# Peptides against a protein of PDB entry 7BDX: the designs that were tried, part 30

Target 1, 212 residues: chain A of PDB entry 7BDX
Amino acid sequence: EMGAAACTLLWGVSSSEEVVKAILGGDKALKFFSITGQTMESFVKSLDGDVQELDSDESQFVFALAGIVTNVAAIACGREFLVNSSRVLLDTILQLLGDLKPGQCTKLKVLMLMSLYNVSINLKGLKYISESPGFIPLLWWLLSDPDAEVCLHVLRLVQSVVLEPEVFSKSASEFRSSLPLQRILAMSKSRNPRLQTAAQELLEDLRTLEHN

## One batch from the design tools (peptide; made by RFdiffusion4, then SolubleMPNN)

Design b1_p9_8_s2 (from b1_p9_8, 4 letters changed)
Fold by OpenDDE base, seed 4:
Structure b1_p9_8_s2 (fold): chain B 212 residues (1-212), chain C 212 residues (1-212), chain A 9 residues (1-9)
Amino acid sequence: as target 1 above (212 residues)
Amino acid sequence: as target 1 above (212 residues)
Amino acid sequence: DRFFPSSLL
């Protein structure tokens, strides 16, 4: 209970850039983000099947941790910190996203995907994430999720890759050969307007890359 | 580990007034401060004798909680919140300060005393604390502590009472009859300059009240 | 928005 409450408050206040700077300016940041990864990993490994008690203290605690990482990654100095000093955490997030089944832990997936997207705003972050082993298969695995918000954040992360020629060129052949085009086309017809728009934009970006 | 780390970061960032406003502006503040009191109480009740593993995760967690309360009480809106909405926490802090022996949990005592002092900056807070049952005996119990920082923060809290004629007048007879004058005189000769000054100032304030 | 703060989720 108390840990989840404290972590939730820390998550809330981490929306401020000044709070992110304060977190990172202290001598505890490295340890905190190391333990964050371990805690998230322990939680995911404890999951038996697809049943998740979403309102459990453990779940709320892990959501807050993932939320803090997302808010840190939303800030320039936070992205720099993650990519320089907390690569193990990024690797953990990528691994956990692969370990979770489609439809499992959707809220956690969304937060983790948002953190990776925020990291991808920096070219250095995008390079690091996209050069991770199995990154492209992971994107397609995640895009098979029935949840529209999971799929939306995957599409946004895919778009971050597609919009960087230097990054995209390294994976372009694998990307094109494995692209779940029918899935993306189905999403472009979704009743969720955000998902629909993101899928349409990605399809337009991909068409532009085919003609260039 | 993770709870202590998160709570420690929250403590650090709570030094900002804007962070205190953000904590209190959320719907979780009441629950957080309620659980804070319960957690601090549970910790103190678990203490067997005078032995304290100061670097334990539990100790660090409770120190961070007490630090957060102190930082909240340092801000005008935080004092208002504590005195209006978290009186149970203030009562818990007063109780725990009484339950701890001289020389026991000095760092926690200092943080709790700092929080009470910060609350006492507001007349409403000072009234509430000073009207608590056994408040004056508690001050003298705490002033018997061998630790100079504990004694310093007790003297500052005593000074807050003495400097408010409306509050002091209600307890003046009890205060004068039970005043550990020899102890305060000994502190005015301390090698700790902060303790020495605080004891001297309090003795001057008390002499001024005797002549008025 | 290009950035995704998550504190509201």
Scores: peptide ipSAE 0.048, ipTM 0.838, DockQ to the pose 0.103
Fold by OpenDDE base, seed 1:
Structure b1_p9_8_s2 (fold): chain B 212 residues (1-212), chain C 212 residues (1-212), chain A 9 residues (1-9)
Amino acid sequence: as target 1 above (212 residues)
Amino acid sequence: as target 1 above (212 residues)
Amino acid sequence: DRFFPSSLL
């Protein structure tokens, strides 16, 4: 209870750049983010089934942690911190996204994908996550999720890879050979306007790259 | 572990007025402060002896909570919030200060006394705490503490009462009849310069009030 | 918006 309440408040205030700088300017940031990864991993490993008590203190606590990581990654110094000093946390997020089944922990997946997307805004961050073992298969695994919001954030992350020529060139062959084109085309016809737009934009970017 | 780490970061960032406003501007503040009081009470009740594992996660967590309350009370809107919406937390802090023995939980006592002092800057807060049952005996109980930092914060809180004529007039008879004058005089000769100054200032203020 | 702050929804 109290831990989840405190962490939720920390999540709320971490939407400020000045708060993120204050978090990172302290000597406790490294320990906090290392334990964050362990806590998120422990939570996912303790899930016995697809039915989450989404309203549990533990769930709320882990959601708040993922929210804090997302807010840190929204700031330039936060991205640099994560990529330089908290790579294990990024590795943990990637692993957890792979460990979760389609439709499982949807809210947590969204938050974790938002953090990875924010990290991907930094070229160094994008390089780090895109060079992670199994990253391309992981994107397609996540794109199989029935949830439109999960799929939206996957498409945005895929777009970050596609829009960076230096990153895209390294994985272009694997990317093209495994691309779930029919799935993306289906998403471009979604009734969800955000998912529809993201899928259309990605299809346009992919077409532009085929002509260059 | 994780709860203490998150709460410690929240404590650190709550030194900012903007962060305090953000904490209080959310719909979760009331719940957070109610659980804070319960957590602090539970911690103090679980103490089997005078030896605290000061380095425990639980101790660090409660210290961070007390630190957050102190930082909230340092801000005008925070004082108003505590006095209007979180009176039970103030009552809990007063109770816990009474429940702790001399020399027990010194660091927690200091943080709790700092919060009460900050609340006492507001006339409404000072009225509320000074009209609490057993407040004057509690001040003298706390002034029996062997720790100079505890005693310093007690003297500062006593000074807040003495410097407010409307508050002092209500309790002046009880205050004068029970005042540990010899103890305060001994503190005015302390080798601790902060304690010495606070005791001297209080003795000067008391002398000034005897002549009016 | 390039940066998605996780709003407390």
Scores: peptide ipSAE 0.041, ipTM 0.837, DockQ to the pose 0.122
Fold by OpenDDE base, seed 2:
Structure b1_p9_8_s2 (fold): chain B 212 residues (1-212), chain C 212 residues (1-212), chain A 9 residues (1-9)
Amino acid sequence: as target 1 above (212 residues)
Amino acid sequence: as target 1 above (212 residues)
Amino acid sequence: DRFFPSSLL
């Protein structure tokens, strides 16, 4: 209980840039983010296919950790820190997103995807993520999720790759050969207006790249 | 490990007034401070006279909680919150300070005494603390501690009572009849310069009150 | 704004 409450408060206040700078300016940041990755990994490995008690102290604790990573990645110095000093955490997030089944830990997936998207705003972060082994297959695995919010954040991450020529050129062949076009077209007709818009915009960006 | 790390970061960032306002402006503040008191109480009850592993995750967690309370009490809105909405936490801190033996949990005592001192800056807080059952005996119990830092913070809290006529007048008879004058005189000769000064100043304030 | 701070969802 108390650990989850403290971590949730830390998550809430980490929405401030000054708080992120204070976290990163201290000597505890490296240790904190190292243990964060291990804690998230241990939690996902413990799920054994059981119904996640979404309101458990353990779940709330891990959500707060993922939320802190997301808020740190929302700040320029936070992205720099993650990409330079916490690469193991980024690797862990990519691994956990691969290990989770469609519909499993939806809220955690959303937070992790938001963190990766925020990291992808930095060109160095986008390069690091996109050069990760199995990244393109991982995107399509995640896009198989029945949850509209998961799929929305996957589409945003795909769009970050597509809109960066230096990154897209490295994966263009694999991307074009494996693109789940019918899945994206189905999302462009979703009743979820945010998912609908994101799928339409990605389809427009892809059409632009076929003509270049 | 991770809970202590998260709580320690929350402690560090709570030194900012804006972070304290953000903590208190949320719907989680009441719950957090309620569980804080219970957690601190459970920890102190678990000590059973064993040598406190000062660097244990549990100790670091409780130190961070006490540090957060101290930093909240350092801010005007934080004092108002504690005095109006977290009185049970103040009662718990007073109880725990009574339950701890001389030399036991010194670092925790210092943090709790700092929090009470910060609360005493508010007249309503000082009234609440000083009207607590057994407050004067508690001050003298705490002043029996062999630790100079504990004794220093006790002397500061005594001085807060002495310097407020409306508060001192209510306890003046009990205070004068129980004052450990020889102990305070011994502290005025301490090799610790901060303790020496605090004891000298308190003796001067007491002499001023005898002539009025 | 391309930045999505996770507000407490």
Scores: peptide ipSAE 0.046, ipTM 0.841, DockQ to the pose 0.080
Fold by OpenDDE base, seed 5:
Structure b1_p9_8_s2 (fold): chain B 212 residues (1-212), chain C 212 residues (1-212), chain A 9 residues (1-9)
Amino acid sequence: as target 1 above (212 residues)
Amino acid sequence: as target 1 above (212 residues)
Amino acid sequence: DRFFPSSLL
């Protein structure tokens, strides 16, 4: 209980840029983000047995950790820290997104995808994430999720790759050959306006790339 | 481990007034400070058995909690919150300071005494603490500690009582009859300059009150 | 302007 409460307060205050700078300016930041990945990994590995209730202290603790990572990645110095000094955490987030089944831990997936999207705003972060082994198959695995919010954040991450010619050129062949076009077209007809817009924009960006 | 790391980061960032305001502006502040007292109490009760190493994750977690309370009490809105909405935590800190033996958990005693001193800057807080059952005997119990930093923070808390005529008048008879004068005089000759100064100032304040 | 998703959850 107390750990989850402390971590949840830290998540709330980490929405401030000055708090993110204070976290990263401390000698404890590296240790914190190192054990964050391990804690999230241990939690996801525990789910294959007992369905841990979404409202458990452990679930709330892991949500707060993923929220802190997302808030750190929202700030320029936080992106630079994650990409330069906390790569194991990024690798862990990519792995955990692959280990989770469609419909499993939706809230955690959304937070992890938001953190990766924020990291992808840094070109060095986008390169690191997109060059990770199995990145393209992982995007399509996540895009098979029944949850519209998971799919929205996947489409946004895909768009970040498509909009960067230097990154897209390296994966363009695999991307074109494996693209779940029918799934994206179905999302462009979604009743969810955010998902509909994100799918339409991505389809427009892809059409622009076919003519070049 | 992870709980102690998160709580230690929260302690570090709580040195900012804006972070304290953000903590207290959240719906989770009451719950956090309610379970903080319980966590500190459970830790102190566990010490009568195995000497928990000062460097344990549990010790570091409790130090961070006491540090957060101290930082919250350093800010006007934090003092107002503690005195109005978190009185059980103040009662717990007073109790735990009584339960600890001289030389036991020195670092925790210092943090708890610093938090009480910061609360005593608010006249409503000073009244609440000084009117607590056994407050005067507790001060003398703590002043018997061999640690100079514990004694320094006790002397500062005693001075906050002595400098407030409305508060001191209520306890003046018990204070005068039980005052460990020889102990304070010994501290006024200490090789520790901070302890020496605090003991000299308190002796001057007490002499001024004998003439009125 | 890349919309910074602050996780306001």
Scores: peptide ipSAE 0.045, ipTM 0.843, DockQ to the pose 0.092

Design b1_p9_8_s3 (from b1_p9_8, 5 letters changed)
Fold by OpenDDE base, seed 3:
Structure b1_p9_8_s3 (fold): chain B 212 residues (1-212), chain C 212 residues (1-212), chain A 9 residues (1-9)
Amino acid sequence: as target 1 above (212 residues)
Amino acid sequence: as target 1 above (212 residues)
Amino acid sequence: SRFFPSSLL
């Protein structure tokens, strides 16, 4: 319980750039983010395949941790820190996103995807993530999720890949050959306006790349 | 482990007034400080009378919690919050200070005393603390501690009482009758300059009050 | 840039 409360407060205040800088300027940041990954992994491993996301202090704790990572990744120096000094955490997030079934731990999955998207704003971060083994299959696995918010954040992450020629060129062949086009087309007709827009924009970007 | 790391980060950033305001401006503050008291109490109750302060993640967690309380109490709005909305926490701190033996949990004891001193900067806070049952005996119990830092912070808290006529007048009779004068005189000769100064100042203040 | 940082408040 106390851990969840503390992490929730830390999450809230980490929305400030100055707080992120203060966290990273201390000697405790490395330890914190190392344990963060381990804690998230332990939580996911504790979930049975048939169990929905728990409404518990433990779940709230993990959400707050993921929120902190997201807020850190929203800041330039935070992205640099994560990519330079906490690659294991990024690897863990990628792993956990693969370990979770469609519809499983939706909220955590969204938070983790948001953190990866924020990391992807930086070319170095995007390179690191996109060069991870099985990255493209992972995107499509995640895009099979029934949740519109999960799919939205997958599409945003895909868009960050597509819009960076240096990154896209390395994966373009695999990307084109495995692209779940029918799924993306279906999303462009979603009742969720954010999902609909994201899918439409991605389709437009893909069409532009085919003509170049 | 994770809780200790999170609380340590939160403690560090709570040194900022803006972070304290952000913590208190949210809807989570009440819950956090409620659980803080419970957690500190649970920790102290887990200590055997003969066991020294543990070098553990749990100890570090409790220290960070006490540090957060101290930092909150260092800010005017934080003092107001604690006295208005978290009196149970203040009561818990007073209780735990009484439950700990001299020489037991020195670091935690110092942190708790620092938080109470910070609260005592506010007249409302000082009134609340000083009106707690057994407050004067508690001060003398704490002043029997062999640790110079503990004694220093006790003397500072005593000074805040003595320097406020409205508060001191209510307890002056009990205070004068139970004052460990020989102990304070011994402290005025301490090798610790901070303790020496604090004891000397208090003796001067007491002399001034006897002549008025 | 088409990219905006996403933070959770």
Scores: peptide ipSAE 0.043, ipTM 0.838, DockQ to the pose 0.088
Fold by OpenDDE base, seed 1:
Structure b1_p9_8_s3 (fold): chain B 212 residues (1-212), chain C 212 residues (1-212), chain A 9 residues (1-9)
Amino acid sequence: as target 1 above (212 residues)
Amino acid sequence: as target 1 above (212 residues)
Amino acid sequence: SRFFPSSLL
């Protein structure tokens, strides 16, 4: 209870760039983010496969942690910190996204995907996550999720890969051979306007790359 | 572990006025400070009388909570919040200061006394804590502590009472009849320069009030 | 938006 409350407050205030700098400027940041990954992993491992996200203190606690990571990744020095000093946390997030079944822990998936998207704003971050083993299969696994918000953030992360020629070139053949084009086309016709727009933009970007 | 780490980060960033405003501006502040009091109380109750402050996650967690309260009380809107909306927390801090034996939980006592001193900067806060039952006996109980830092913060809190005529007048007879003058005189000769100065200033303030 | 700060969900 108290941990979840404290972590939720920390999440709220970490939306400030100055707060993120203060978090990262202290000697405790490395330990915090290491334990963050372990805590998130323990939470996901404790979930029985068929149990919905419990509206519990544990869930709120892990959501707050994922939110803090997202806010850190939203600023330049935070991205540099994550990519240089907290790679294990990024690996953990990628792993957990793979371990969670479609429809399982939707809110946590969204937060983790938001964090990865923010990391992907840096070329160094984008390179790191996109060169992770199984990254492309993971994207398609996540794109099979029935949740529109999960799919939205997957499409945005895919766009980060597609828009960076150096990164896209390394995985272009695998990307093209496994691309769930029919799924993306279906999303471009979604009644969800955000998902519809993201799918349309990605389809346009893909068409542009086929002409080059 | 994770809770202590998160709370420690929150403590560190709460030294900023803007962060305190952000904490207090959200809907979660009331719950947080309510649970803070309960957590501090549970911690103190769990301590066996002869066990030193364990260098544990629990200790660090409660220290961080006390530090956050201190930082909140350091700013005007934070003091107003504590005095208007979190009186139970102030009551809890006063209670815990009474429950802790001389030499027990010294670091926690210092943080709690710092928070009460900050609250006492506001006339409304000073009135609230000084009108609490047993407040004057509590000051003398705390002044019996062998720790110079505890005694320093007690003397500073006593000075806040002495320097406010409206507050001092309400308790002046009780204050004068129970004043541990010999103890304060001994502190004015302390080898600790901060304690020495605080005791000297208080003795000067008391002499000035006797001539009026 | 170039980056996404997380709001409290």
Scores: peptide ipSAE 0.062, ipTM 0.838, DockQ to the pose 0.142; fails the geometry check
Fold by OpenDDE base, seed 2:
Structure b1_p9_8_s3 (fold): chain B 212 residues (1-212), chain C 212 residues (1-212), chain A 9 residues (1-9)
Amino acid sequence: as target 1 above (212 residues)
Amino acid sequence: as target 1 above (212 residues)
Amino acid sequence: SRFFPSSLL
């Protein structure tokens, strides 16, 4: 209980840029983010079946950890820190997103995807994650999720790849050959307006790239 | 490990007034501070003997909790919160300071005493803690500690009582009858200059009160 | 800015 409460408070206050700078300016940051990845990995490995107890202390604790990473990645110095000093954490997030089944740990997936998207705002971050082994298959695996919020954040990450020519050119062949076009078209007709809009915008961006 | 790390980061960033305001402005503050007291109490009750493993995850976690309370009490709105909404935590801190032997959990005592001193800056806080049952005997129990840093913070808290006529008048008889004058005189000759100065200043304040 | 801060869920 107390650990989850403390970590949740840290998550909440880390929405401030000044708090992120304070966290990273100290001598505890490296250790904290190294064990963060290990803790999230241990949690995901401990899951048996598709049912997660969302209100458990352990779940709340890991949500807060993922939320902290997201808030750090929202700040320029935080992205620089993650991409330079905590690459193992990024690798762990990519691994965990691959290990989770569709519909499993939805809220955690959303937070992890938000963190990767925020990292992708930085060209160095986008290069790093997009050059990770199995990145394109991972995107399509995640896009098979029945949850609209998971799919929304996958589409945003796909869009970050598509909108960066230097990154997209490196994976264009694999991307075009594996694109789940029918799935994205189905999302463009979703009853969820946020998912619908994101899918439509991505389809427009893809059409633009076919003509260039 | 991870809980202690997260709580330590929260402690570090809580040195900011804006972070304290953010913690208290949320809906999690009451719950957090209620279980903080319980957690500190459970830790102190779990101690067997006089040896504390200072580098343990549990010790670091409880130090961080006490540090957060200290930083909250350093801010005006934090004192108001503690004195109005978390009196049970103040009662717990007073209890735990009484339960600990001289020389036991020195660092934790210092943090708890710092929090009570910060609360004593507020007249309402000083009234509350000084009217707590056994407060004067507790001060003298704490002043029997062989640690100079513990004794220093006790002397500061005694000075806060002495310098507030409205509070001192309520306990003046018990105070004068129980004052460990020889102990304070010994501290005024300490090799520790901070302890020496604090004891000398308190003795001067006491002499002034005898002539009024 | 295209960043997404996380709120408490």
Scores: peptide ipSAE 0.036, ipTM 0.839, DockQ to the pose 0.102
Fold by OpenDDE base, seed 5:
Structure b1_p9_8_s3 (fold): chain B 212 residues (1-212), chain C 212 residues (1-212), chain A 9 residues (1-9)
Amino acid sequence: as target 1 above (212 residues)
Amino acid sequence: as target 1 above (212 residues)
Amino acid sequence: SRFFPSSLL
C-alpha cells in the first residue's frame, strides 16, 4: 500500500516540468527507470494466472509508474533522457504492449501508448521506436483492441511515423502492404469524435503520400 | 526496491515548496500521511528482533518517508496540514522517538526531530507537540543519545519551547526540576561547533528566564 | 498541444 501511495503522489507532481527536471537531475533517476521497466514487466507476466483486480495496490503502483514515464516523456529533457539513458524501458514498454491481449489492461496500455507517443515527438525517439523489431505488426495488433482510447493513441503514433519522411520511407513498403485500411476506415466513422478525427487525419495523410 | 526508489525520488522533489503544495492539494495526501505513520511504526517495532541493515531497502523507504514529512513541515501550508489534518502522524513520531534506544536508528531520529522542529515553528504546532503526554521526559531521554546530531536537534526543539512564553509557562516547573543541566553544560564545551553553539544559546535563554 | 501529460486518470 505505502509504495503505491508514494508512487501515485510522485506521478501527480511529475506533471510539472520542474519536477521532471528535478527527478532527472538526481543520481537516482537511472536506477528508478531501470527498476520501473522490471516492475511493469513482472506485473504484466503475473496477469496470465490470476484475475488481478484493476483496483489493487499493485495495479495502482504500475499505473503510477507508467504515468511517471508519460510525464517525463512530455518534457524535452525527459525525452532526451529516455532515448539516451533508458532505452531498455522503451523496449520493455513495446514488449508489454505486444504481450497484452485485446481488451486486457486497457488503462495501462493507454499510459504506455501515451509515453511512446510523447517519445515519438523527438525525432531520435521516433527513429528508435519505429526501428524496434516488430514495430509495424505491433501497431496493427494494438489497433485490433476494442477500446477506442487504445486505438486513438495507436493512430496518433502511426501518424507520427507517417508525418516524418525519414522514418516512413524506411518502412513504407511493409506499412502499405500490411495497413489495416478497413479498420481505420471504420474508425473514421466512429461515434467517438476523437477517434473519428484521428482516423480521418491519418487517412488524409496517407492519401497525400500516395500522390508523391 | 521499487517502492523505496519512488519514495526517495518523492523525498528529493519535496524540497520544493511548489511540490509540497501539489502533494497537499491532491485528495491523496491524507491517506499518504496516515499510512506513513503506520509504516514508520511497523519498521521501528521490527528493530528489536533483527539487526536491520541501515542500508536496506526498507530503511531507505522509511528514511524517505521521514524526509518527506520534514520537507512538508518546512512549508507554512505543510505545517498547517500536519497540525490540522495529520496529528496522528505527529503522535506517532513522538512515540517512535521514545521507543528508540540511545544510538539506535540515529538517521531516522534526526529526520523525525527535524520534522518536529519544523512543526514547532508554528505556534499551534509547538502547542500541540509540547502538550503531548511525556514530552519533557522524551526530550531528556533523547538528550541522553551519544550522537551529536540527535542532541543538536533536541536542543533546538527545547529552545523553541523556551522562546515561547505561552508554551514555557505551562511546563516551566517540570522543565526546571528535571533539566539535565550538567549534560547541556557538557554540550556547550563540545568539539562539535553546531552542538556547542546550540547548547550555549539555550543556556543563555535559560539564564534570561531565571532573572524574570 | 502536441504533449499529453498523463492527466490523473
Scores: peptide ipSAE 0.041, ipTM 0.835, DockQ to the pose 0.081

